# Designs tried in a protein design run: peptides against a protein of PDB entry 6FBK. Part 27

Target 1, 90 residues: chain A of PDB entry 6FBK
Amino acid sequence: EDTGVRVELAEEDHGRKSTIALRLWVEDPKKLKGKPKDNGAIEFTFDLEKETPDEVAQEMIESGFFHESDVKIVAKSIRDRVALIQWRRE

## One batch from the design tools (peptide; aimed at target 1 V56)

Design b2_p26_1_s2 (made by RFdiffusion4, then SolubleMPNN; its pose is not in this set)
Fold by OpenDDE base, seed 2:
Structure b2_p26_1_s2 (fold): chain B 90 residues (1-90), chain A 26 residues (1-26)
Amino acid sequence: as target 1 above (90 residues)
Amino acid sequence: SRSREDIKRSRERLRREEEEREEEEE
């Protein structure tokens, strides 16, 4: 499924910390809420033990970064990337 | 890009607002 949302590691993952640094952006700038002066890329930390993709996505939407309709797309994109990172740590 | 610190501050504000709301509903 093409979500139109990209999530990547913002820093190299050495598999030692429960937290990872991620970078998230949308491919279509129309999916950004408002008129961001930047390219819409967001850098954030994600705690693999304490946080869920749905909670983090909801926080981003409540912060006004994305439209409410995109919460599940954002959450899925985070989840998919986190799952890949966890798989690589095994 | 929007800085990690800006995102962290935004998330922390939301968490605090949720905690304050839960305390007001008790």
Scores: peptide ipSAE 0.178, ipTM 0.614, DockQ to the pose 0.057
OpenDDE base, seeds 1, 3, 4, 5: peptide ipSAE 0.167, 0.129, 0.173, 0.169; ipTM 0.608, 0.596, 0.582, 0.585

Design b2_p26_1_s3 (made by RFdiffusion4, then SolubleMPNN; its pose is not in this set)
Fold by OpenDDE base, seed 3:
Structure b2_p26_1_s3 (fold): chain B 90 residues (1-90), chain A 26 residues (1-26)
Amino acid sequence: as target 1 above (90 residues)
Amino acid sequence: SRSREDIRRSRERLREERERLKRLLE
């Protein structure tokens, strides 16, 4: 599914840390709230052992980066990328 | 990255508040 949200690694993953750096951006600027930084991309860390995509997405929305209606789209994008990263680590 | 730091600070505050509220509701 093309949600219009993209999540990529913001650093090289050597598979040794539980924390990874991610970059998230949207294709439609209307999905962003506030004033976007770094060309509309949001960079953040994700702890593979302690955090969940749903909780992180909710935190971003509560912080005012996205509309509440987009929480599941953001969460899905994070989840899909994290799953790929975990798969590559195995 | 300013974006990364802003996200970190905001998420930390929200996690702390969420845990506080969770404890109050339990």
Scores: peptide ipSAE 0.172, ipTM 0.670, DockQ to the pose 0.055
OpenDDE base, seeds 1, 2, 4, 5: peptide ipSAE 0.163, 0.157, 0.169, 0.162; ipTM 0.648, 0.639, 0.655, 0.663

Design b2_p26_1_s4 (made by RFdiffusion4, then SolubleMPNN; its pose is not in this set)
Fold by OpenDDE base, seed 5:
Structure b2_p26_1_s4 (fold): chain B 90 residues (1-90), chain A 26 residues (1-26)
Amino acid sequence: as target 1 above (90 residues)
Amino acid sequence: SRSREDIRRSRERLRRRRREEEERRR
């Protein structure tokens, strides 16, 4: 699914930490609320053991980074990337 | 990254508020 949201590793993952650094950018700048941070990309940490994509996405919406209508798109993009990272750690 | 720190601080505030709300509901 082309959600127009991309999530990448912000740092190299050596598979040693439960916390990873992610970068999220949107193809449509209208999906970002406020001033574009780092040219339309935001960076955040994700704890693979304690956090869920839905909770993190909701926190970003509540923080004013995205519109409420995009919460599911953001969550899915995080989830899909996290799943790929976990798969590569195996 | 400036963005990373802003997000971290925001998420920490939200997590604290969530915990405080859960504690008040008990």
Scores: peptide ipSAE 0.391, ipTM 0.800, DockQ to the pose 0.055
OpenDDE base, seeds 1, 2, 3, 4: peptide ipSAE 0.384, 0.391, 0.385, 0.390; ipTM 0.796, 0.798, 0.795, 0.798; seed 1 fails the geometry check

Design b2_p26_2 (made by RFdiffusion4)
Pose (drawn by RFdiffusion4):
Structure b2_p26_2 (pose): chain A 83 residues (1-30, 38-90), chain P 26 residues (1-26)
Amino acid sequence: EDTGVRVELAEEDHGRKSTIALRLWVEDPKDNGAIEFTFDLEKETPDEVAQEMIESGFFHESDVKIVAKSIRDRVALIQWRRE
Amino acid sequence: EEEEKREEALARKHIDFRETLKERLE
């Protein structure tokens, strides 16, 4: 399927960087803006950041697994492109 | 088309959440 939540890199992916800057926004909901944050690949969880975005007033409380996966896909997509 | 939609979305209200999220997660 599709999530409709777009999560992309914020800064050029340099590799061997344990923290990455990401940008998240929504195009299909099936603040209306972009959300920039940092993510620690070896420590932080997509679900943890999703909940913070919940507790920060971006999405509904039960919309956490959906946003968590959207972030997770980007983390996965960055590491697969990292071989 | 996709790139135009991306640029439009990033031109909207930009929310820098980096420092707040880092502090909460520590």

Design b2_p26_2_s1 (made by RFdiffusion4, then SolubleMPNN; from b2_p26_2, 10 letters changed)
Fold by OpenDDE base, seed 3:
Structure b2_p26_2_s1 (fold): chain B 90 residues (1-90), chain A 26 residues (1-26)
Amino acid sequence: as target 1 above (90 residues)
Amino acid sequence: EREERRREALSRKRIDLREKLREKLK
């Protein structure tokens, strides 16, 4: 499924830390709230042991990055990338 | 207890994210 949201590693993952650096951006500028000067990419950390994609996405929405209607799309994009990272670690 | 600590951690994350947003909007 093409969510229109992209999530990738912002650093090389050696599989040794529970915290990873991620980068998230949207393909459609209309999905962004406000008018960021750059492409709207967000760099953030994700704790594989303590955080969940749903709750992190919710915090992004409540912080003002995205519309409330897009929370599940953002969460899914984070979840899919995190799952891929975890699978590659195993 | 554990849920409360988790909620507090996410609250701190929100503060960080909001700061990043302000910087991007300038």
Scores: peptide ipSAE 0.586, ipTM 0.901, DockQ to the pose 0.035
OpenDDE base, seeds 1, 2, 4, 5: peptide ipSAE 0.578, 0.577, 0.575, 0.576; ipTM 0.897, 0.897, 0.897, 0.897

Design b2_p26_2_s3 (made by RFdiffusion4, then SolubleMPNN; from b2_p26_2, 14 letters changed)
Fold by OpenDDE base, seed 2:
Structure b2_p26_2_s3 (fold): chain B 90 residues (1-90), chain A 26 residues (1-26)
Amino acid sequence: as target 1 above (90 residues)
Amino acid sequence: SEAERRAAALARPRYDLREELRKKLA
């Protein structure tokens, strides 16, 4: 589903480490497709072995990035990207 | 630690995801 939240790798994934850098932002279909501006995205690390999308999304709420009602949307977006990354690694 | 690295990343200029989502969903 289209959550409206984009999550992409913030670095090249060589499949060598369990920690990856991700970038999260809201995709605006009215804007030209492309990478987000430096100040228009949240960059964070994600440990594929230790963390879950729900936990990371909750941490972002506690940090004040988004409302609690959006936690599942953010978590799903992270989960979908992580799943894709893991799929490519297998 | 992983938490410390994430905290450093989150200390960057903040992007108000909540507001952007609200605009998109409105």
Scores: peptide ipSAE 0.336, ipTM 0.783, DockQ to the pose 0.089
OpenDDE base, seeds 1, 3, 4, 5: peptide ipSAE 0.217, 0.144, 0.098, 0.107; ipTM 0.719, 0.699, 0.640, 0.645; seeds 1, 5 fail the geometry check

Design b2_p26_2_s4 (made by RFdiffusion4, then SolubleMPNN; from b2_p26_2, 14 letters changed)
Fold by OpenDDE base, seed 4:
Structure b2_p26_2_s4 (fold): chain B 90 residues (1-90), chain A 26 residues (1-26)
Amino acid sequence: as target 1 above (90 residues)
Amino acid sequence: AEEARRAAALARPRYDLREELRKKLA
């Protein structure tokens, strides 16, 4: 499922720490070439061992970053990226 | 951690997800 929300590493992952920096933004089909500006994405930390995508997404909503109806989209996007990162670490 | 995440997020310009989603569909 393509949520339209993109999540990628905001730093190089050497697989040495449980906390990683992620960047989240909405992909624009008209601007597929290149990456968004820093002001066009949300950068946040995620603890691979202690946190869950659902809890982090909910926290972001409570902080005012997203509408409550978008929690599942945000959570899924984070989950999918986190899974890829964890798979790469194996 | 939550505090670090909040601090890092707030240090960046506001990103309006709903607005960006609307633009994507327009």
Scores: peptide ipSAE 0.411, ipTM 0.832, DockQ to the pose 0.088
OpenDDE base, seeds 1, 2, 3, 5: peptide ipSAE 0.090, 0.085, 0.083, 0.194; ipTM 0.609, 0.601, 0.592, 0.745; seeds 1, 3 fail the geometry check

Design b2_p26_3 (made by RFdiffusion4)
Pose (drawn by RFdiffusion4):
Structure b2_p26_3 (pose): chain A 83 residues (1-30, 38-90), chain P 26 residues (1-26)
Amino acid sequence: EDTGVRVELAEEDHGRKSTIALRLWVEDPKDNGAIEFTFDLEKETPDEVAQEMIESGFFHESDVKIVAKSIRDRVALIQWRRE
Amino acid sequence: SVTREEIDENTYLVHTDKRTFKVTKF
């Protein structure tokens, strides 16, 4: 399927960086803006950041697993492109 | 704790105990 939540890199991916800057926004919901944040790959969880975005007023409380996966896919996509 | 700081008309920061979200409105 599709999530409709786009999560992309914010800074050039340099490799061997434990923390990456990401940008998240929504195009299909099935603040209406972009959300920039940092993510620690070896420590932080997509679910943790999703909950924070919940507790920060971006999405509904039960919409956490959906946003957590959208971030998770980007983290996965960055590490696969990191071989 | 969650607070917000207005940077300009379209951009602001959301501060939490752990991190800062930069938000740009469309």

Design b2_p26_3_s1 (made by RFdiffusion4, then SolubleMPNN; from b2_p26_3, 11 letters changed)
Fold by OpenDDE base, seed 4:
Structure b2_p26_3_s1 (fold): chain B 90 residues (1-90), chain A 26 residues (1-26)
Amino acid sequence: as target 1 above (90 residues)
Amino acid sequence: MVERVILDENRYLVITDRRTFTVTRR
């Protein structure tokens, strides 16, 4: 499903570290219930072994990036990208 | 705790207890 939120690697993944750098931005704001704080991109690290997309999404909500009603769509966007990255590592 | 730090005209940081988010404005 197209969440309207894009998540990509912010740096090349060599498959050596458990931590990756991600870049997230809203491509289609009408897919979200709330209006995001910024129209730009958010870069952040993600630990493939210790963290979950839901927790990071919640952290983004608490930080004011997105409305609480959009936590699941944000989490899904992160999860989908993380899954692809992990599959490529196999 | 959340801290915000302005880097320049187009970028700022959002620092949480878990990580630092780098925000680039469009």
Scores: peptide ipSAE 0.793, ipTM 0.954, DockQ to the pose 0.867
OpenDDE base, seeds 1, 2, 3, 5: peptide ipSAE 0.792, 0.792, 0.792, 0.792; ipTM 0.954, 0.954, 0.954, 0.954

Design b2_p26_3_s2 (made by RFdiffusion4, then SolubleMPNN; from b2_p26_3, 10 letters changed)
Fold by OpenDDE base, seed 3:
Structure b2_p26_3_s2 (fold): chain B 90 residues (1-90), chain A 26 residues (1-26)
Amino acid sequence: as target 1 above (90 residues)
Amino acid sequence: MVERVQIDETTYEVITDKRTFRVTRL
């Protein structure tokens, strides 16, 4: 499903590291229940072995990027991209 | 702990205990 949140690789993935660089931004704000405080692209690292999309999403909520009611949709957006990246690494 | 640092007119960083989020305003 289209979450309205886009997540892409911020750099080329050679499959050599457990960490990846991601870029996240809101493509369709109407899909979110809350209104993000800023309209920007967010770049961050993600550890494929140690971190979970839910934890990182919660961190983004606590950092003020999104409303708490949107934690699941943000987590799903990250999860879907991470899964795709992991599948490509196989 | 969260720290916010303005880098330039379009870019700022949000620094948490776990990572740094770099934001570029669109």
Scores: peptide ipSAE 0.801, ipTM 0.957, DockQ to the pose 0.939
OpenDDE base, seeds 1, 2, 4, 5: peptide ipSAE 0.800, 0.800, 0.801, 0.801; ipTM 0.956, 0.957, 0.957, 0.957

Design b2_p26_3_s3 (made by RFdiffusion4, then SolubleMPNN; from b2_p26_3, 9 letters changed)
Fold by OpenDDE base, seed 4:
Structure b2_p26_3_s3 (fold): chain B 90 residues (1-90), chain A 26 residues (1-26)
Amino acid sequence: as target 1 above (90 residues)
Amino acid sequence: MVTRVELDERTYLVITDRRTFRVTRL
C-alpha cells in the first residue's frame, strides 16, 4: 500500500544495534488528509526493541509535523520500513 | 515539552522528551 510517506534508513544498518536511524518525508502529499507544516526530510532514531511505529507517529503529530488525522498513515509508513529492516536482519 | 532549534536556513531540530528530530527542508 502506497502511503505517500517514504521512510528509509538514514544510515547503514549493520544489524548490531537495537536502534536504527530513519529518514521520513512526504512523497505524495495528496495521500495525506492534512497539510504538513513544513516540507522536509525528518531524521530520527528508532529503537527496534522498545518502541512502536504508532507511538513514534503520535510523537511526530504532537511535535507538529503532521495533522492528527494522518497518524495512522505515518505509523504504517514507519511500520512497513521497520518490518523490512527486521526481515533483512534475519 | 518540545523545543525547536534553528540550525541554518534549511535545517532545524525538534527536540522532544523521547528524541531529537533533525529536519532538512526540501
Scores: peptide ipSAE 0.811, ipTM 0.961, DockQ to the pose 0.939
OpenDDE base, seeds 1, 2, 3, 5: peptide ipSAE 0.810, 0.811, 0.811, 0.811; ipTM 0.961, 0.961, 0.961, 0.961

Design b2_p26_4_s2 (made by RFdiffusion4, then SolubleMPNN; its pose is not in this set)
Fold by OpenDDE base, seed 2:
Structure b2_p26_4_s2 (fold): chain B 90 residues (1-90), chain A 26 residues (1-26)
Amino acid sequence: as target 1 above (90 residues)
Amino acid sequence: DEEEEEEKEEKELEEEELEEKFAGKR
């Protein structure tokens, strides 16, 4: 499913840390609520042991990056990328 | 009223922490 949201590693994953650096951006600018004002990417650390994609997506909504209606597609995009990273670590 | 003001202050602090958590890169 094309969510219009892309998530990638912001740095190389050596599989050594419980945290990963992620970069998230939207392909559809209509998904942006107010931050960033331009086509900027959101960069953040994701803790593989403590955080969930749904929680981080909700935090992004609270930060004003997306509309509440997009929380699930944001969460899915994070989840899918995290799943791929976890799979690669095995 | 006091409870709503405390909840508002907590939300403002949480918003500030979240602003630090997420960086907008160009």
Scores: peptide ipSAE 0.382, ipTM 0.755, DockQ to the pose 0.022
OpenDDE base, seeds 1, 3, 4, 5: peptide ipSAE 0.375, 0.373, 0.377, 0.378; ipTM 0.749, 0.749, 0.751, 0.752

Design b2_p26_4_s4 (made by RFdiffusion4, then SolubleMPNN; its pose is not in this set)
Fold by OpenDDE base, seed 3:
Structure b2_p26_4_s4 (fold): chain B 90 residues (1-90), chain A 26 residues (1-26)
Amino acid sequence: as target 1 above (90 residues)
Amino acid sequence: EKEEEELKRKKEEEEEELEEKFRGAR
């Protein structure tokens, strides 16, 4: 599925920390709200032990980056990337 | 009144924490 939301590592992951730096951007400008520019990215840290993709996505909506209707696609994009990172750590 | 003020303060603090947590590229 093409969610139109991309999530990548913002730093090299050596699998040693419980936190990772992520970069998130949208390919569809219609999904952008408020702060980020159309081709901009949101950078943030994600705690693999304490945070969930759904909670972080909701925080992004509350911050005004996306419409509330897009929370699930944002969460899915984060979840999918985190899953890939965890896979590579094994 | 005090409860509403505390709720407002808490929301403002949360908004500030979220603004610090997420850096948008411009």
Scores: peptide ipSAE 0.449, ipTM 0.804, DockQ to the pose 0.021
OpenDDE base, seeds 1, 2, 4, 5: peptide ipSAE 0.443, 0.445, 0.442, 0.445; ipTM 0.799, 0.802, 0.799, 0.801; seed 2 fails the geometry check

Design b2_p26_5 (made by RFdiffusion4)
Pose (drawn by RFdiffusion4):
Structure b2_p26_5 (pose): chain A 83 residues (1-30, 38-90), chain P 26 residues (1-26)
Amino acid sequence: EDTGVRVELAEEDHGRKSTIALRLWVEDPKDNGAIEFTFDLEKETPDEVAQEMIESGFFHESDVKIVAKSIRDRVALIQWRRE
Amino acid sequence: VEIGKLLREVTSKSGRVFKVYELIKH
């Protein structure tokens, strides 16, 4: 399927960086803006950041697993492109 | 799409900073 939540890199991926800057926005909901944040790959969890975005007023409380996966896919996509 | 100006910043309970930008659609 599809999530409709787009999560992309914010800064050039340099490798061997334990923290990455990401940008998240929504195009299909099936603030209406972009959300930039940092993510620690070896420590922080997509679910943790998703909940923070919940507790910050971006999405509904039960819409956490969906946003958590959208971030997770980007983290996965960055590490696969990191071989 | 492109990233526009900074609209606001949100600080989470853990101290994380979310920067909210205008989303410019094409």

Design b2_p26_5_s2 (made by RFdiffusion4, then SolubleMPNN; from b2_p26_5, 12 letters changed)
Fold by OpenDDE base, seed 2:
Structure b2_p26_5_s2 (fold): chain B 90 residues (1-90), chain A 26 residues (1-26)
Amino acid sequence: as target 1 above (90 residues)
Amino acid sequence: WEVGELVKEVVTKSGKVFRVHELIRV
């Protein structure tokens, strides 16, 4: 599914750390119900062992980056990228 | 003019850091 939210690795992943650096930005704002606060990319670390896409997405909402109605679509975008990264590590 | 990058850090209640990257005219 095209969420309209793009998530990419912000660094090369050698599969050695439990944490990865991600960059997230809105590629198609029409896919979102709300209007995102910023037009830029958000860079952050994601702990593959301790964090979940839903929790991180919720933190983004609480920080004002996205509307609360878009928490699931943001979470999905993170989840899909994380899953792909994990599959490549195995 | 030139294109510059503005980076701001947002720290959550849990201490997580989000770095926001925006392109600006300089």
Scores: peptide ipSAE 0.688, ipTM 0.919, DockQ to the pose 0.476
OpenDDE base, seeds 1, 3, 4, 5: peptide ipSAE 0.687, 0.688, 0.687, 0.687; ipTM 0.918, 0.919, 0.918, 0.919

Design b2_p26_5_s3 (made by RFdiffusion4, then SolubleMPNN; from b2_p26_5, 12 letters changed)
Fold by OpenDDE base, seed 5:
Structure b2_p26_5_s3 (fold): chain B 90 residues (1-90), chain A 26 residues (1-26)
Amino acid sequence: as target 1 above (90 residues)
Amino acid sequence: WEVGELVEERVSRRGKVFRVYELIRH
């Protein structure tokens, strides 16, 4: 399902590191309950072994990127992309 | 979509770095 939040690899993934670089941005703001202050692309690392989409999403909320009401949709966006990346690694 | 220049950098309570780049759509 389209969350309105797009997440993609910020760098080529060779499938050898547990850490990947991701880029996240809002593509369809209508899907969000709140309105993000920023309209840019957020780049960050994601440790496939140590981090969870929910935790990272929460950090983004606390950092002021998204409204608290959208933590789950942000987390889902990250989770969905991470899942795809992991599936491709198989 | 393509990213432009770095416009901001934030660090979470845990120390995670979030870099914000301009988003350009043609």
Scores: peptide ipSAE 0.787, ipTM 0.947, DockQ to the pose 0.944
OpenDDE base, seeds 1, 2, 3, 4: peptide ipSAE 0.777, 0.780, 0.779, 0.779; ipTM 0.949, 0.950, 0.949, 0.949

Design b2_p26_5_s4 (made by RFdiffusion4, then SolubleMPNN; from b2_p26_5, 9 letters changed)
Fold by OpenDDE base, seed 2:
Structure b2_p26_5_s4 (fold): chain B 90 residues (1-90), chain A 26 residues (1-26)
Amino acid sequence: as target 1 above (90 residues)
Amino acid sequence: WEIGELKKTVVSKSGKVFNVYELIKT
């Protein structure tokens, strides 16, 4: 499903680290219930072994990037990209 | 899309770092 939120690798993934760099930005704001505070690309590290999409999404909400009603949308966008990355590593 | 200059850095309550970059469509 198209969440309107795009998540991409911020670096090449050689499958050697449990930590990856991701970039997240809103591609279609109409898909979100709230209005994002920023209009840029958010770059962050994601630990494939210790972090979860829901936890990171919640941190983004608490940091003021997105409205609380969009936590699941943000989490899903991260989850989908992470899953794809992990599938390619297999 | 192209990634531009660093606009700001936000540190979450847990200490996670989020760097916000300019997003250029054209």
Scores: peptide ipSAE 0.816, ipTM 0.958, DockQ to the pose 0.920
OpenDDE base, seeds 1, 3, 4, 5: peptide ipSAE 0.815, 0.816, 0.815, 0.815; ipTM 0.958, 0.958, 0.958, 0.958

Design b2_p26_6 (made by RFdiffusion4)
Pose (drawn by RFdiffusion4):
Structure b2_p26_6 (pose): chain A 83 residues (1-30, 38-90), chain P 26 residues (1-26)
Amino acid sequence: EDTGVRVELAEEDHGRKSTIALRLWVEDPKDNGAIEFTFDLEKETPDEVAQEMIESGFFHESDVKIVAKSIRDRVALIQWRRE
Amino acid sequence: ARPKTEFRILTEEEAEEAKEEAEEEE
């Protein structure tokens, strides 16, 4: 399917960086802005950041697994492109 | 304990540019 939550890199992916800057926004909901944050690949969890975005007033409390996966896909997409 | 992630909301111009860049990469 599709999530409708776009998550992209914020800074050029340099590799061998344990922390990456990401940008998240929504185009299909099936603040209305972009959310920039940092993510630690070996430590932080997509679910953890999703909950923080919940506890910060971006999405609904039960909309956590959806946003967590959207971040997770980007983390996965960055590591696959990292071979 | 893990520190909380800091969130910054982009300005409208920054958000537009970030969306254009993402579309160009497609």

Design b2_p26_6_s1 (made by RFdiffusion4, then SolubleMPNN; from b2_p26_6, 10 letters changed)
Fold by OpenDDE base, seed 1:
Structure b2_p26_6_s1 (fold): chain B 90 residues (1-90), chain A 26 residues (1-26)
Amino acid sequence: as target 1 above (90 residues)
Amino acid sequence: ARPKVKFKVLSKEEAEAAKKEAEERR
């Protein structure tokens, strides 16, 4: 499912560390209930061992990047990318 | 412990570069 939110690696993943750098931005704002005006991107570290997509998404909401109603769609976007990264590490 | 700044907001230029790079991977 296209969440309208794009999540990509900000660095090459060599599978060596538990943390990865990610970049996140809105591709299709129509998929979101909120209307983010920012056309930029957010870069952040994700700890594959300690963090969850839901927790990180919630932190983004708390930071004011997205409306609270979009927490699940943001979390899904992160989860899908993280799952793909973990799959490629096998 | 959470870092004080967890999220870095990229500049417009950095964001466009990131988006372009991502599109080139498709």
Scores: peptide ipSAE 0.653, ipTM 0.890, DockQ to the pose 0.711
OpenDDE base, seeds 2, 3, 4, 5: peptide ipSAE 0.638, 0.544, 0.568, 0.561; ipTM 0.881, 0.831, 0.849, 0.845

Design b2_p26_6_s4 (made by RFdiffusion4, then SolubleMPNN; from b2_p26_6, 12 letters changed)
Fold by OpenDDE base, seed 1:
Structure b2_p26_6_s4 (fold): chain B 90 residues (1-90), chain A 26 residues (1-26)
Amino acid sequence: as target 1 above (90 residues)
Amino acid sequence: SLPKVEFKVLSEEEARRAREEAEARR
């Protein structure tokens, strides 16, 4: 499912580190219940071994990037990208 | 447990360039 939130690698992944740099932005705001306050993007490091998409999404909400009602859609967008990255590493 | 996550906010223009870069990496 298209979440309307896009997550991409911010750097080349050589599969050597447990951490990856990601960029996240809203591609289709109609998919979100809340309206993003910024039209930019969020760049962050994701630890494949220690962090979860749900926890990171929650942190984004606590930081004020998204409405609390959109936590699951944000988490899903991160999860889907992380899954693809992990698949490509194997 | 999750350590404190640091978020870097990109401007709209920076985000546009970042999107183009990410698409080129696919």
Scores: peptide ipSAE 0.489, ipTM 0.836, DockQ to the pose 0.714
OpenDDE base, seeds 2, 3, 4, 5: peptide ipSAE 0.487, 0.510, 0.485, 0.479; ipTM 0.833, 0.834, 0.827, 0.827; seed 3 fails the geometry check

Design b2_p26_7 (made by RFdiffusion4)
Pose (drawn by RFdiffusion4):
Structure b2_p26_7 (pose): chain A 83 residues (1-30, 38-90), chain P 26 residues (1-26)
Amino acid sequence: EDTGVRVELAEEDHGRKSTIALRLWVEDPKDNGAIEFTFDLEKETPDEVAQEMIESGFFHESDVKIVAKSIRDRVALIQWRRE
Amino acid sequence: MREFLVTTASGEKYLVKADGTRELLD
């Protein structure tokens, strides 16, 4: 399927960086803006950041697993491209 | 505590703390 939540890199991926800057926005919901944040790959969880975005007023409380996966996919996509 | 930089469709920028505290940026 598709999530409709786009999560992309914010800064050039330099490798061997434990923290990455990401940008999240929505194109299909099936603030209306971009959300930039940092993510620690070895420590922080996509679900943790998703909940914070919940507790910050971006999405509904039960919409957490969906946003958590969208972030997770980007984290996965960055690490696979990191071989 | 974490902070999010938010750029709205109108170009306005907010600094949003993980607890929901919002500051409109100049």

Design b2_p26_7_s1 (made by RFdiffusion4, then SolubleMPNN; from b2_p26_7, 9 letters changed)
Fold by OpenDDE base, seed 2:
Structure b2_p26_7_s1 (fold): chain B 90 residues (1-90), chain A 26 residues (1-26)
Amino acid sequence: as target 1 above (90 residues)
Amino acid sequence: MKEFLVTTEDGRRYRVRADGTREELP
């Protein structure tokens, strides 16, 4: 599914640590139910051992980046990218 | 508390926290 939200590595991943640096931004706002507050990229760390896409997405909503109705689509975007990164590490 | 760094359309940078606080960065 094309969520309209893009997530990429903000730094090279050498597969040496449990944390990764991610960059997230809206590529297609039509895919979202609400209007994001910002039109720029959001950078953050993601702990592969301790954090979940749903929890991080919820924190983004609480931070005011996205409407609550878009929490699942944001979470999916993070999940899909994290899965790819983990697959590449194996 | 998780922190997010956002670069807005006008090029400004902010540190944003889950409590809703937003601090502009240099």
Scores: peptide ipSAE 0.713, ipTM 0.932, DockQ to the pose 0.879
OpenDDE base, seeds 1, 3, 4, 5: peptide ipSAE 0.710, 0.712, 0.713, 0.710; ipTM 0.931, 0.932, 0.932, 0.931

